# Peptides against a protein of PDB entry 3OIQ, part 20

Target 1, 212 residues: chain A of PDB entry 3OIQ
Amino acid sequence: KNRIFVSSSKDFEGYPSKAIVPVQFVALLTSIHLTETKCLLGFSNFERRGDQSQEDQYLIKLKFKDRGSERLARITISLLCQYFDIELPDLDSDSGASPTVILRDIHLERLCFSSCKALYVSKHGNYTLFLEDIKPLDLVSVISTISTKSTNSSKHSSSELISECDLNNSLVDIFNNLIEMNRDEKNRFKFVKLIHYDIELKKFVQDQQKVL

## One batch from the design tools (peptide; aimed at target 1 K63 S122 Y127 T128)

Design b1_p15_3_s1 (made by RFdiffusion4, then SolubleMPNN; from b1_p15_3, 8 letters changed)
Fold by OpenDDE base, seed 5:
Structure b1_p15_3_s1 (fold): chain B 212 residues (1-212), chain A 15 residues (1-15)
Amino acid sequence: as target 1 above (212 residues)
Amino acid sequence: SKEEEELFSEVEDVK
């Protein structure tokens, strides 16, 4: 089955009530929920949804049914957090207790751009997104990609082609949404409060603000 | 498939 690029989590409202659909999206990591029984990753593109929370628009479940899947979930979280410099409590506690990790509002401190592959699985009008693959994206690379409007569709093999246009459009939309949030005095998000707020990000935001 | 049946059984209300 061809993988569908998803630009909005609202697209799932139009999806079949009983299906398995491979999907892909780009979003910011907003939450991590690891307990003894489940592992969830929250993502958002911060699309405006009225008065609804803009966090966790894509709630992604990691398989957590056996020791093997649990280990894979923990490794995935550890690697993701290492990549984004997210401090985790010691996952290696020899104390036989599965470490509990609950992080929220990650986007208030760090812009964690991620390309996600997932299975949309629906039953009786409900759905769950199961993680298949995650690629963290470097912020400098994201800024460069948006700025250069790369038109070089490298002829990667036909079965997994995100349109380079779809990726770029989603990244632009996310930044535009963040700029709008930054302008809103009621919104907690501010670029200047990001731990990694540097001269490059500052300049990029200032340049994007002139186009909006 | 057995894997598809497992996935369909694990569909929860994402509340």
Scores: peptide ipSAE 0.418, ipTM 0.879, DockQ to the pose 0.674
OpenDDE base, seeds 1, 2, 3, 4: peptide ipSAE 0.415, 0.414, 0.411, 0.417; ipTM 0.873, 0.878, 0.879, 0.880

Design b1_p15_3_s2 (made by RFdiffusion4, then SolubleMPNN; from b1_p15_3, 7 letters changed)
Fold by OpenDDE base, seed 5:
Structure b1_p15_3_s2 (fold): chain B 212 residues (1-212), chain A 15 residues (1-15)
Amino acid sequence: as target 1 above (212 residues)
Amino acid sequence: SAFEEELFSEVSDIK
């Protein structure tokens, strides 16, 4: 089955009922919700949706039904948090209680760009996105990709149907949305409050702000 | 498939 690249979480409003559709998107990690019974990852492109919270536009469920799937979910979260330098409460507490992790507003401290593969599953007008694969993206690599690709459509036929254009456009759109949020005095998001705010990110944001 | 049926059963359990 062909995987569909999704540029907006609104695209799902037009998706068929009682379907399973492989999808892919790029977004910022905004939340982690790990309990005894469920594991959810929230992502957002920060696309404007009226007065509603722009967080968790893509709510992704990890399978969490048996000990094997639970273990995989926990490992996935641990690896993501290690990659993004997100502090987790000690998951290794010898107390036989499964550690609960509830993180929100991750984007206020860290830009955690992620390429996600998921299954869109719909039933009776509702849907759920099930995680199939996740690739964390390095911010320096994202910045470099946006900065360099304005000219070189090198048609490297990587056999994955995702137009390199779709990925780049989504990354640009996310940064544009973040710039708008940064300009909004009511918005809590500010680039200067990011833990990893450096000279490179500062320069990139300043250069992008001149084009918008 | 049993896998597809499982996925369909878990729709909206995000409550």
Scores: peptide ipSAE 0.417, ipTM 0.881, DockQ to the pose 0.523
OpenDDE base, seeds 1, 2, 3, 4: peptide ipSAE 0.413, 0.413, 0.413, 0.416; ipTM 0.878, 0.880, 0.879, 0.880

Design b1_p15_3_s3 (made by RFdiffusion4, then SolubleMPNN; from b1_p15_3, 8 letters changed)
Fold by OpenDDE base, seed 2:
Structure b1_p15_3_s3 (fold): chain B 212 residues (1-212), chain A 15 residues (1-15)
Amino acid sequence: as target 1 above (212 residues)
Amino acid sequence: SAEEEELLSEVSDVK
């Protein structure tokens, strides 16, 4: 089945009311919700949606139906948090109680760019996105990719021809949205409040702000 | 598939 690149979570409003569609998107990790009964990841491109929260535009469910899927979900969360330097409570706590992790507003402290593969599953006009795969993206690599405009169309011969253009466009759009949020005095997002705010990110943001 | 049917059963639980 051809995987569809999704540039906006609004695209799902036009999707069939009964379907299973493999999708892919790039977004910032905004929330983690791990409880005893569910695991959800929130992502956002920070597209303006009127008065709606810009968070969790992509709510991704991890399978959490049995001990195996629960373990996989916990490992996935652990690995993501390790990659992004997100502090988690010890998920292996001998206390027999599955640790609850509720993180929100992750983007206020860390830009956690992620390429997600998911199944769009719809029934009766409701949908759920089920995580199939997640690739964390290094911020330096993201900045470099946007800056170089590297349309090196390496025709990787896999039938998952997500155009490097689609990825790059989404990354640019996210940064543009973050720049707008940073300029908005009412918005809590500020680049200077990011834990990993460095000279490279500062320079990149300053250079992008001149183009907008 | 059985997996697809399972996923379809879980759609309601994300509210």
Scores: peptide ipSAE 0.339, ipTM 0.859, DockQ to the pose 0.531
OpenDDE base, seeds 1, 3, 4, 5: peptide ipSAE 0.333, 0.336, 0.337, 0.336; ipTM 0.855, 0.857, 0.858, 0.857; seed 5 fails the geometry check

Design b1_p15_3_s4 (made by RFdiffusion4, then SolubleMPNN; from b1_p15_3, 8 letters changed)
Fold by OpenDDE base, seed 5:
Structure b1_p15_3_s4 (fold): chain B 212 residues (1-212), chain A 15 residues (1-15)
Amino acid sequence: as target 1 above (212 residues)
Amino acid sequence: SAEDEELFSEVEDIK
């Protein structure tokens, strides 16, 4: 089945009911919700959606039906948090209580770019996105990709790969949205408040702000 | 498939 690249979470409003559609998107990790009964990852492109919270535009469910799927979900969360340097409460507490993790507003402290593959599953007008695969993206690599690829459309028509253009466009759109949020005095997001705010990110943001 | 029916059964309004 051909995987569809999704540039906006609004695209799902036009998707068929009672369908299973493989999708892929790129977004920032905004929330983690791990309980005894479910595991959810929130992502956002920060696309403007009126006065609604721009968080969790892509709410991704990890399969959490049995001990095997629960273990996989927990490992996935641990690996993501390790990659992004997100502090988790000690998951290894010998207390037989499954650790609960509820993190929100992750983007206020860290830009956690992620390429996600999911199954869009719809029924009776509702849908759920089930995680199939996640690739964390390094911020330096994202910045480099945006900065270098403005000219090299190598038309390698590999018929199954997400257009490198779609990925790049989504990354640019996310940064543009973050720049707008940074300019908004009412928005809590500020680049200078990111824990990993460095000279490279500062320079990149300053250069992008001149183009917008 | 049985897997498809499982996925359809797990569709929740998470919104």
Scores: peptide ipSAE 0.408, ipTM 0.883, DockQ to the pose 0.671
OpenDDE base, seeds 1, 2, 3, 4: peptide ipSAE 0.406, 0.406, 0.404, 0.406; ipTM 0.881, 0.883, 0.882, 0.882

Design b1_p15_4 (made by RFdiffusion4)
Pose (drawn by RFdiffusion4):
Structure b1_p15_4 (pose): chain A 183 residues (1-47, 54-90, 99-149, 165-212), chain P 15 residues (1-15)
Amino acid sequence: KNRIFVSSSKDFEGYPSKAIVPVQFVALLTSIHLTETKCLLGFSNFEQEDQYLIKLKFKDRGSERLARITISLLCQYFDIELPDPTVILRDIHLERLCFSSCKALYVSKHGNYTLFLEDIKPLDLVSVISTISTKCDLNNSLVDIFNNLIEMNRDEKNRFKFVKLIHYDIELKKFVQDQQKVL
Amino acid sequence: SLEEDPDNEELDEMA
């Protein structure tokens, strides 16, 4: 195929006013909006706000069920608690870091566009840390994301703090420290 | 200019 890797949401400015373009990006899961009619997943690389809004479309009940199972499995994979109805989660990153490699379909018309979900591969934080420490587009994105997360943690006014993560590991405490030295 | 719109049903039909 010819899937185009996007490093930022701003890349979508050069895209056609009407086209279907397979894309791929890496980001943190930040929000979920699940209704009976639609589902939107928000991701961000914190270059510090929501940036990618990925839609799971479904019309009938059969597809709704699949969307619900998909959200259920994604949340379970990240240890996110889910009440299973309109379901809303925000600023998930303040509590949990959820790196994700996502493939999507850019669909535009009249200059407007929507990113539809084709695939989402959650990335283990342990692997993310290891991938950064031992050592392309994926890695560049993982590095940039973690750097921004580091600057957000330094900023006293920003609500993001590693020590406040429900999964604040000793290894995470270690990687963050040895990561600031590079700065 | 290009704008994001997840509520557009015409785009759902295209996708």

Design b1_p15_4_s1 (made by RFdiffusion4, then SolubleMPNN; from b1_p15_4, 5 letters changed)
Fold by OpenDDE base, seed 4:
Structure b1_p15_4_s1 (fold): chain B 212 residues (1-212), chain A 15 residues (1-15)
Amino acid sequence: as target 1 above (212 residues)
Amino acid sequence: MLTMDNDNEELDELA
């Protein structure tokens, strides 16, 4: 089955009931929720949704039904947090109690761009997104990809490749949304408060602000 | 309109 690229989490409101659909999106990691019973990753593109929180627009469930799936979920979180320099409590604590991790508003400190593959599963008017794969994206690579307007339509006609255009458009939309949030005095998001705010990101944001 | 439900065991069995 062809994987569908998703540009908005609102698209799921129109998806079929009683379906299994492989999807893919790019978004910022906004939350991590690991408890004894569940593991969720929150993502957002910060699409404006009225007065609702712009975090967790994509809540992605990790399988957490047995020791094998729990271990995979913990490893996934550990690797993501290591990649993004997110401080976690030690998840391997010998205390037999699974450490609870609840991180929110990650985007206020770090821009954690992620390419996610998920399985949309629906029944009886409800749906869940299950994580199939996650690729953390380097911010310098994201900035470079947006800046170097990839005119390379390499027609790799494999039905599994996301259009480079869809990826680039979503990355641009995320930055545009962050720029709008940064301009809003009521919004907590500010680029200058990012731990990794550097000259490159500053310049990129300043250049994007001139186009908006 | 479909609703996101992360606590639905029936959906967990389908994944």
Scores: peptide ipSAE 0.498, ipTM 0.940, DockQ to the pose 0.902
OpenDDE base, seeds 1, 2, 3, 5: peptide ipSAE 0.497, 0.495, 0.492, 0.496; ipTM 0.940, 0.939, 0.939, 0.939

Design b1_p15_4_s2 (made by RFdiffusion4, then SolubleMPNN; from b1_p15_4, 5 letters changed)
Fold by OpenDDE base, seed 2:
Structure b1_p15_4_s2 (fold): chain B 212 residues (1-212), chain A 15 residues (1-15)
Amino acid sequence: as target 1 above (212 residues)
Amino acid sequence: MLTEDNDDEELDELA
C-alpha cells in the first residue's frame, strides 16, 4: 500500500471512518507519556488552530500490549531521548515499579524534528495513530536542507512515493510557525530559551524572519 | 475525532 504524506493533522478529518492507512509526517516532538499501561508521543507542526493548544497535534500511540511491545516502546523512548539529549528521570528506581515518564512542552527547550511513519486506524469515526517507524532529524541537517534550495531530485529509493519537496515544505512551515510564536509576546516559545540556541540557529532564524 | 481514552482497545486490535 502506498504511504501518504500528511502535511497537516487536520487532513485526518477527511479520512475514512473505517480504514487502515499508512501515513508519514514531519513534526517536532512535544510530549512523551510512558506509564505502566500506555505509551504516547506527542508531535506538532504548530499550525494555527484558533484558540486551541498547538501542542500534541499528532498523538502517536506505541503498541503496549505485552512485555515485548512494552520493551520496544521503552527502547524507542530511550533512543529518542538519547538522540535529542532529553533528560529522562532516572528509570532505575530500585522500586520494581515500571518507570513513568511524563514530559511536556519539549519544544520549549529543544527542537526535536522527527520523521514519523504511522498507521492511521479508524473505526466508527474515531481514529488512532500507531507508530511504525521514527527517524530523528538533526537540526543542523534540517537548517541546511531548508537553506539549500535542494533541486537535487536524488533518485534514492523509488519505493517511497513521498516527495522530498513535501518534507522540505513541512520543515519550512514548522520554522515559519515557530517564528510567529517567537514574535507573539503571549507565546511561551522563544528561540533564545532553547538549550541548543547557537550562532547558526540564530543566523538562520534572523534570515528566515526577513522573508516573513 | 482522536480518541485519548478507553475506546482505544478496539482500535488496538486492528493495528
Scores: peptide ipSAE 0.103, ipTM 0.797, DockQ to the pose 0.526
OpenDDE base, seeds 1, 3, 4, 5: peptide ipSAE 0.102, 0.098, 0.101, 0.100; ipTM 0.795, 0.788, 0.787, 0.793

Design b1_p15_4_s3 (made by RFdiffusion4, then SolubleMPNN; from b1_p15_4, 6 letters changed)
Fold by OpenDDE base, seed 5:
Structure b1_p15_4_s3 (fold): chain B 212 residues (1-212), chain A 15 residues (1-15)
Amino acid sequence: as target 1 above (212 residues)
Amino acid sequence: MLTMDNDDEELDELA
């Protein structure tokens, strides 16, 4: 089955009421919800949705139905947090109780760009997104990718691969949305409050702000 | 309009 690139999580509201569709998107990690019974990752592109929270536009369920899937979920969370330098409570506490992790507003401190593959599963007018694969994206690589592609509109390569254009367009849209949020005095998001705010990110934001 | 539901056990069986 061909994987569909999704630029907006609103697209899912119009999807078939009984389907299994492999999808892919790129978004910022906004939340982590790990309990004894479920594991969810929240992602957002910060697409404008009226007065609704722009967080958790993509709530992605990690399979959490048996000890093997639970272990995989915990390892996935651990590896993501290690990659993004997110402090987790020790998941390996000898106390036999899986620690509950509830992190929100991750994007206020860290830009955690992630390329996600998921299964859209729908039944009875509801849907869930199940994580199939996640690739954390390096911020320097994201900045470089956006900065370099303003000049090469050359090559229709008709291959059923998620177009490198779709990924780049979504990354640009995310940054544009973050710039708008940064300009809004009511929005809690500010680039200068990011723990990893450096000269490179500062320069990139300043250069993107001139194009918007 | 479809709604997201992460607590629907019937969806968990399909994954």
Scores: peptide ipSAE 0.426, ipTM 0.921, DockQ to the pose 0.887
OpenDDE base, seeds 1, 2, 3, 4: peptide ipSAE 0.407, 0.399, 0.419, 0.420; ipTM 0.918, 0.916, 0.920, 0.921

Design b1_p15_4_s4 (made by RFdiffusion4, then SolubleMPNN; from b1_p15_4, 7 letters changed)
Fold by OpenDDE base, seed 5:
Structure b1_p15_4_s4 (fold): chain B 212 residues (1-212), chain A 15 residues (1-15)
Amino acid sequence: as target 1 above (212 residues)
Amino acid sequence: MLTQDNDDEELDDLA
């Protein structure tokens, strides 16, 4: 089955009421919700949605129905948090109870770019997005990718890979949305408040701000 | 319009 690249999570509202559709998107990690019964990852591209929260536009469920899937979920969360330098409470506490992790507003401190593969599953007018795969993206690599590709529309031909254009366009859109949020005095997001705010990110933001 | 439901067990069985 061909995987669909999704640029907006609003697309899911119009999807078939009984389907299983493999999808892919790129977004920022905004939340982690790990309990005894479920694991959710929140992502956003910060697409404007009126007065609705721009967080958790992509709520992705990790399979959490048996000990094997639960373990995989916990490992996935641990590895993501290690990659992004997100402090987690010790998941390995000898006290047989899995610690509850609820992190929100992750994007206010860290830009956690992630390429996600998910299954859209719908029935009875409801849908869930199940995580199939996640690739954390390095911010320097994201910045480099956006900066270099303004000039090579090499129309190279044909076949089934999510167009490198769709990924790049979504990364640009995310940064544009973050720049708009940074300009809004009411928005809590500010680039200068990111823990990893460096000279490279500063320069990139300043250069992107001149194009918008 | 479809709504997201993360607590629907019938969807969990389809994944």
Scores: peptide ipSAE 0.491, ipTM 0.942, DockQ to the pose 0.882
OpenDDE base, seeds 1, 2, 3, 4: peptide ipSAE 0.490, 0.488, 0.485, 0.490; ipTM 0.942, 0.941, 0.941, 0.942

Design b1_p15_5 (made by RFdiffusion4)
Pose (drawn by RFdiffusion4):
Structure b1_p15_5 (pose): chain A 183 residues (1-47, 54-90, 99-149, 165-212), chain P 15 residues (1-15)
Amino acid sequence: KNRIFVSSSKDFEGYPSKAIVPVQFVALLTSIHLTETKCLLGFSNFEQEDQYLIKLKFKDRGSERLARITISLLCQYFDIELPDPTVILRDIHLERLCFSSCKALYVSKHGNYTLFLEDIKPLDLVSVISTISTKCDLNNSLVDIFNNLIEMNRDEKNRFKFVKLIHYDIELKKFVQDQQKVL
Amino acid sequence: SLTEDPDNPELDEMA
């Protein structure tokens, strides 16, 4: 194929006014909006706000069920508690870091566009830390994301704090420290 | 210019 890797939501400025373009990006899961009619997943690389809004379209009940199972499995994989109806989660990163490699389909018309979900591969935080420590586009994005998350933690006014993560590991405390030295 | 619109049903039909 010819899937185009995007490093930022701003890249979508050079894309066609009407086209179907397979894309791929890496970001943190930040929000979920699940209704009976549609589902939107928000991601961000914190270059610090929501940036990617991925849509899971479904019309009939059969496809709604699949969308619900998909959200259920994604949340379970990240240890996110889910009440299973309109379901809303925000600023998931303030409580849990959820790196994700996502493949999507850019669909535009009249200059407007929507990113539709093709695949989502959650990335284990332990592997993310290891991948950064031992050591392309994926790695560049993982590094940039973690750097921004580091600067957000330094900023006193920003609500993001590693120590406030429900999964604040000793290894996470260690990687963050040894990561600031590089700065 | 380009704008993101997840509520557009015409784009759902295209996808």

Design b1_p15_5_s1 (made by RFdiffusion4, then SolubleMPNN; from b1_p15_5, 8 letters changed)
Fold by OpenDDE base, seed 5:
Order: structure tokens, then sequence, then C-alpha cells
Structure b1_p15_5_s1 (fold): chain B 212 residues (1-212), chain A 15 residues (1-15)
């Protein structure tokens, strides 16, 4: 099945009312919602949507139907949080209650770039996005990719090129949106407030700000 | 306009 790259979560407004469509996107992790009954990951590219919250533009559901799927969801969250250095409450507490985890505004402290594969599942004009795969992206690798690939469209096979161009364009768009948020005095997002704000990120942001 | 619904059990059965 051909996977569709999604550059905007608005694309889903035009999707079929009854379909199963494999999709892929890149976005920042913005929220984690783990309860006894559901597991959601929020992502955003911070595309401007009027006065609506720019958070959780992609709410991705992890399957949570049985002990096996629940365990997979918890492991997925744990591994993501370990990768991004996100502090979680102890998920291994021997108290037979699954810990509730609600994290919001993750992007205010950490830029958690993630490449997601999901299933768009719709019925009667409602839809859910189910997680199929997630790859955390290293920020240094993201910065390097944006900085280097602006010049070398070397002719490799047309199908892999589309996915790489789409990924790079989406990463650029995310950074541009973050730069706009950083310039807005009303926006809580500031690069200097990121826990991992270093000289490399500072330089990259300063160089991108000159192009915008 | 398609609405995101994460509480629709019928969608959960299709995934």
Amino acid sequence: as target 1 above (212 residues)
Amino acid sequence: MHKMDNDDEELDELA
C-alpha cells in the first residue's frame, strides 16, 4: 500500500469519510496522554490555524485494547521519553494501577522531532490516527539535514526523492513556524527557554532568522 | 468537515 506523506493535518479534512489510509508525517511531540483506557501522543508542526491551539494538530492513538497493546504503548512512551530525556513518573510502580501520565507543552522545554507512520481510519466523517511506527529524530541531525540538503538534488530514484524532499520541506516549515512563535511576544515558546538550547541551535536559529 | 474522534470505539475496531 502506498503511504501518503502529510505536510498538514488539514489534509485530513479532505480525506474520505470511510477509509483506511496509511500516512506519514514529521512533527514535534507536544503531548503525552496515558490513562487506564487510552494512550495518545500529540504532535504539531505549528502550522497557523487562526486562534486555535497550535498543539496536538496530530493526535495519534496507540492501540490500547488488551494487555499486549497496553504494554506496547507503555514501552513506546518509555522509549520516546528516554530518547528525548523527558522525565516520566515511574511507570513500573508495583501498585496494580497503571500510572496516569499527562504531559503537555513538551515543545516549550524540548524540541522532540518525530517521524510518524500512522493509519488514518475513518467512519461516518469521524477519523482516528493510529500509530504504526515512530522514529525519534536527533535535533543535530535535523539541523544538519536542513543546512546541507538545500543545495544537492542529486538524481536518485524518483520515489525516495519525493519522501526526502517532503521530509526536508516539513522540517523547514516547522522551524519557520517556531521562529515566528519565538518572535511573537504573546507566544510562550522561546528557543532560549529550551533545556537543550546550545550554541549550535542558537547559531542555526540566528542563520534561519536572516532568511525569514 | 471530518472531525478527529479518539473516543469512537467503532474506529478502534477497524485498526
Scores: peptide ipSAE 0.393, ipTM 0.916, DockQ to the pose 0.900
OpenDDE base, seeds 1, 2, 3, 4: peptide ipSAE 0.392, 0.392, 0.390, 0.392; ipTM 0.916, 0.916, 0.916, 0.916

Design b1_p15_5_s2 (made by RFdiffusion4, then SolubleMPNN; from b1_p15_5, 6 letters changed)
Fold by OpenDDE base, seed 1:
Formats: structure tokens, C-alpha cells, sequence
Structure b1_p15_5_s2 (fold): chain B 212 residues (1-212), chain A 15 residues (1-15)
């Protein structure tokens, strides 16, 4: 079944009211919500939606129905946080109480670019996005991908891969949105407040700001 | 318009 690339989380408002659709998107990780009963990952591309919060535009559910799925969810969160250098409390505490993890506003400290595959499931006017796969993206690789106007359409398998153009366009849109947020004095997001703000990111942002 | 809902058990059964 062809996986649909999603450039805006608004697209889901117009999706079929009773469907199962494989989707994919790229966004920044904004929140992690692990409780005793559910596991959610929040993502955003920071598309302007009027006065609505720009956080958690893509709220992705991990299956959390039994000890096996719970363990998989905890491992997924641990690996993601290890990749992005996000400090978590020890999830393996012998104390029998599953630790609650609630992280918000992750994008204020770290740009956690992620390529997500999810299953859109809808019924009775509601939908949920279930995580199928997540690939964290290295910021240096993201910057290099945007900076390299890749005319190299290596025509490999035409049927199931994200178009390199769709990925690049979404990454550019995210950076443009972050630049606009950084220029807004009322917005909490500032590039200089990122823990990993270096000379390379600074130069890239300065070069992108000249085009906007 | 569809609404995102993560507390619907009926959606959890379809996944």
C-alpha cells in the first residue's frame, strides 16, 4: 500500500472518517508523554495556526496494551532520548512503579528532527496516529541536505520512498517557521538558547535569514 | 472535520 507523505497536520482534518492509512512526515520532536496507561510523542513543523499552540501538531500514540508493548514503547523512548541527548530518569528502576515521563517544549533546547512513519486510524469522527517507525535525523545531515540543492534524483525504487523533494521542502519549511519564531520577540523559541547552538548552525541560520 | 483523539479505546482496537 502506498504510504502518503504529509506536509501539514491539517491534512488529517479532511481524511476519511473510517479509514486506515499509512502516512509519513518529518517534524521536530516537541513532547514525550509516558504514563502508566499511555505513551505519546508530540511533533511539530511549527506551521502557523492562528492563536493555537504550535506544539504537538502531530501527536503520535505508541501501542501500550500489555507488558510487551509497554517494554517496546519504553525502549523506543530511551533510544530516541539517547540519540538526541535528552536526559531521562532511569526507566528500569527495580521499584515496580513505572516512572512517569512528561517532557514538553523540547524544541526550545534541542532541534530533534525526526522522520516518522505512522498509521492513521479513524472512526466516528475521531482519528489516532499510531507509530510504525521513527528515524531520528542528525542536524548536520539536515543542514547539508537543505544546503545541497540535490539535483541527484537517483531514480531507485519509484514506489514506496519519500520523494527527496518532499523531505527537503518540509525541512526548509520547518527552518523558515523557526526563523519567523526567532524574529518574534513574543515567541519563546530562540536559536541562541539551543544547547547545541554552534558556529555551523549559526552560519546556516544567518544564510537562510537573508532569503526570507 | 475529524478530531484527533488518543483516549478512544475503539481506535486502539483497530491498530
Amino acid sequence: as target 1 above (212 residues)
Amino acid sequence: SLTMNNDDEELDELA
Scores: peptide ipSAE 0.478, ipTM 0.935, DockQ to the pose 0.891
OpenDDE base, seeds 2, 3, 4, 5: peptide ipSAE 0.474, 0.471, 0.474, 0.475; ipTM 0.935, 0.934, 0.935, 0.935

Design b1_p15_5_s3 (made by RFdiffusion4, then SolubleMPNN; from b1_p15_5, 5 letters changed)
Fold by OpenDDE base, seed 4:
Structure b1_p15_5_s3 (fold): chain B 212 residues (1-212), chain A 15 residues (1-15)
Amino acid sequence: as target 1 above (212 residues)
Amino acid sequence: SLTMDNDDEELDELA
C-alpha cells in the first residue's frame, strides 16, 4: 500500500472506521510520555483549532507490550532526546524502577522537527497512530530546505517518494503557525525564548514574517 | 473512561 502524506491531523476524521493505513507527516515534537505501561510521542503542526491546546495534534504510540518493545521505545526516546539536546533522567538507573519521563511543551524551548512514519490503525471509529519510523530533522537543514524553493522537482515518479513539495509545504505551514503564535501576546511561544535561538533562525523568521 | 482502555488494547493487538 502506498504511504499517504498527511498535512493535518484533521485528515484522520475522514479515514475509515476500520483500517490500517501507512501514513507520514512532518511536525514538531511537543511531548514525551514514557511510563511503566506506555510510550507516547506528541507532535504538532500548530494548526489553529479554536481554544484547544495546539500540543499533541499527532499522538503517536510506540509499541510497549514486552521487554523487547519497551527497550526499543526507551532507545528511541533516548536517541531523539540526544539528537535534540533534551535532558533526560538516566534511563539506565539500576534502581529496577523503569524511569518515568513526562515532558510537555517541548516546542517552547526547542524546535524539534521530525519526519514520522506511522500506521493509522482504526476500529469502531477510534484510531491509534503507531510509530514505524522517525527521522529527526536538523533545524539548519529545515531552514535551508524552505529557503531553497525546490524548483528541481525531478519527477522521480516512484510512488513511494513523498512529494518534496508536500514536505516543504508542511514545513512552511509550521513556521507560519509559529510566527502567528509568536505575534500573539497571549501565546507562550516566543522564538527569542528558544534555547537554540541564533542569528540564522532570527534572520529566517524575519524574512518569513515579511511574506505573511 | 474504562471503555477507552479496552479499545486501546485491541488496537494495540493489530500493530
Scores: peptide ipSAE 0.093, ipTM 0.756, DockQ to the pose 0.307
OpenDDE base, seeds 1, 2, 3, 5: peptide ipSAE 0.091, 0.085, 0.089, 0.091; ipTM 0.775, 0.766, 0.773, 0.777

Design b1_p15_5_s4 (made by RFdiffusion4, then SolubleMPNN; from b1_p15_5, 7 letters changed)
Fold by OpenDDE base, seed 1:
Structure b1_p15_5_s4 (fold): chain B 212 residues (1-212), chain A 15 residues (1-15)
Amino acid sequence: as target 1 above (212 residues)
Amino acid sequence: MLKMDNDDEELDELA
C-alpha cells in the first residue's frame, strides 16, 4: 500500500471527505492526553499558522474502546515516556481508577522527535488520525542525519521506505522553525531551557543559525 | 474544508 509522506498537517484540509489513507510524518511530540475514554498524542512541526497555537498540529488517536486496546495504549505511552525520559505518574495504581495523564508543551523541556505512521480516516466532513506505528528518534541520530549531507543513497529501493530526502527535509524544517521560535523573545521555547541541552546540540544550533 | 474530530464515534468504527 502506498503510504503518503506528509510534510504539513495543512495537507489534511484538502484530503477526501470519505477516505482511509495511510500517512506518515515526522514531528516533535508536544502533548499526551490519557483520560478514561480517550488516548491522544499531540505532535508538531511548529509551522507558522498565523495566530493559531503551534502545538498539536498532528493530534493522533490511539484506539481506546476495550480493555485490550486501553492496555495497548497505556503500554505505548509508557514505552514512549521511558524512551524520552518523561516522568509519568504510576499508571498501575491498584485503585481501579485509570490515572488521567495530561502533559502539554513537552517540546519546552525535551525534543521528542518521532516518526509516525497513521491512518487518515474521514467521513461527513470530519477526519481522525489513528496511530498505526511510532518510532522515537534519538536527537544525536537526528543531528547526525541533518549534518551528513546524504551522499550515500544506498539504493534500498524497497517500496516501503520513506524518501530519505522527505525525512531529512522535515527534520531540517523542524529545526529551522525551532531556531525562529528561539530568536523570538515572545516565544516560550528556548534551546537553553531543554533538560538535555548539551555541547553537541549547542554547536549544531549555532551552525544552523548561520545558514538562516 | 475537513475538520479534525476526535469525538466522532463513526470514525472510530472505520479504523
Scores: peptide ipSAE 0.440, ipTM 0.925, DockQ to the pose 0.892
OpenDDE base, seeds 2, 3, 4, 5: peptide ipSAE 0.438, 0.435, 0.439, 0.436; ipTM 0.924, 0.924, 0.925, 0.924; seed 3 fails the geometry check

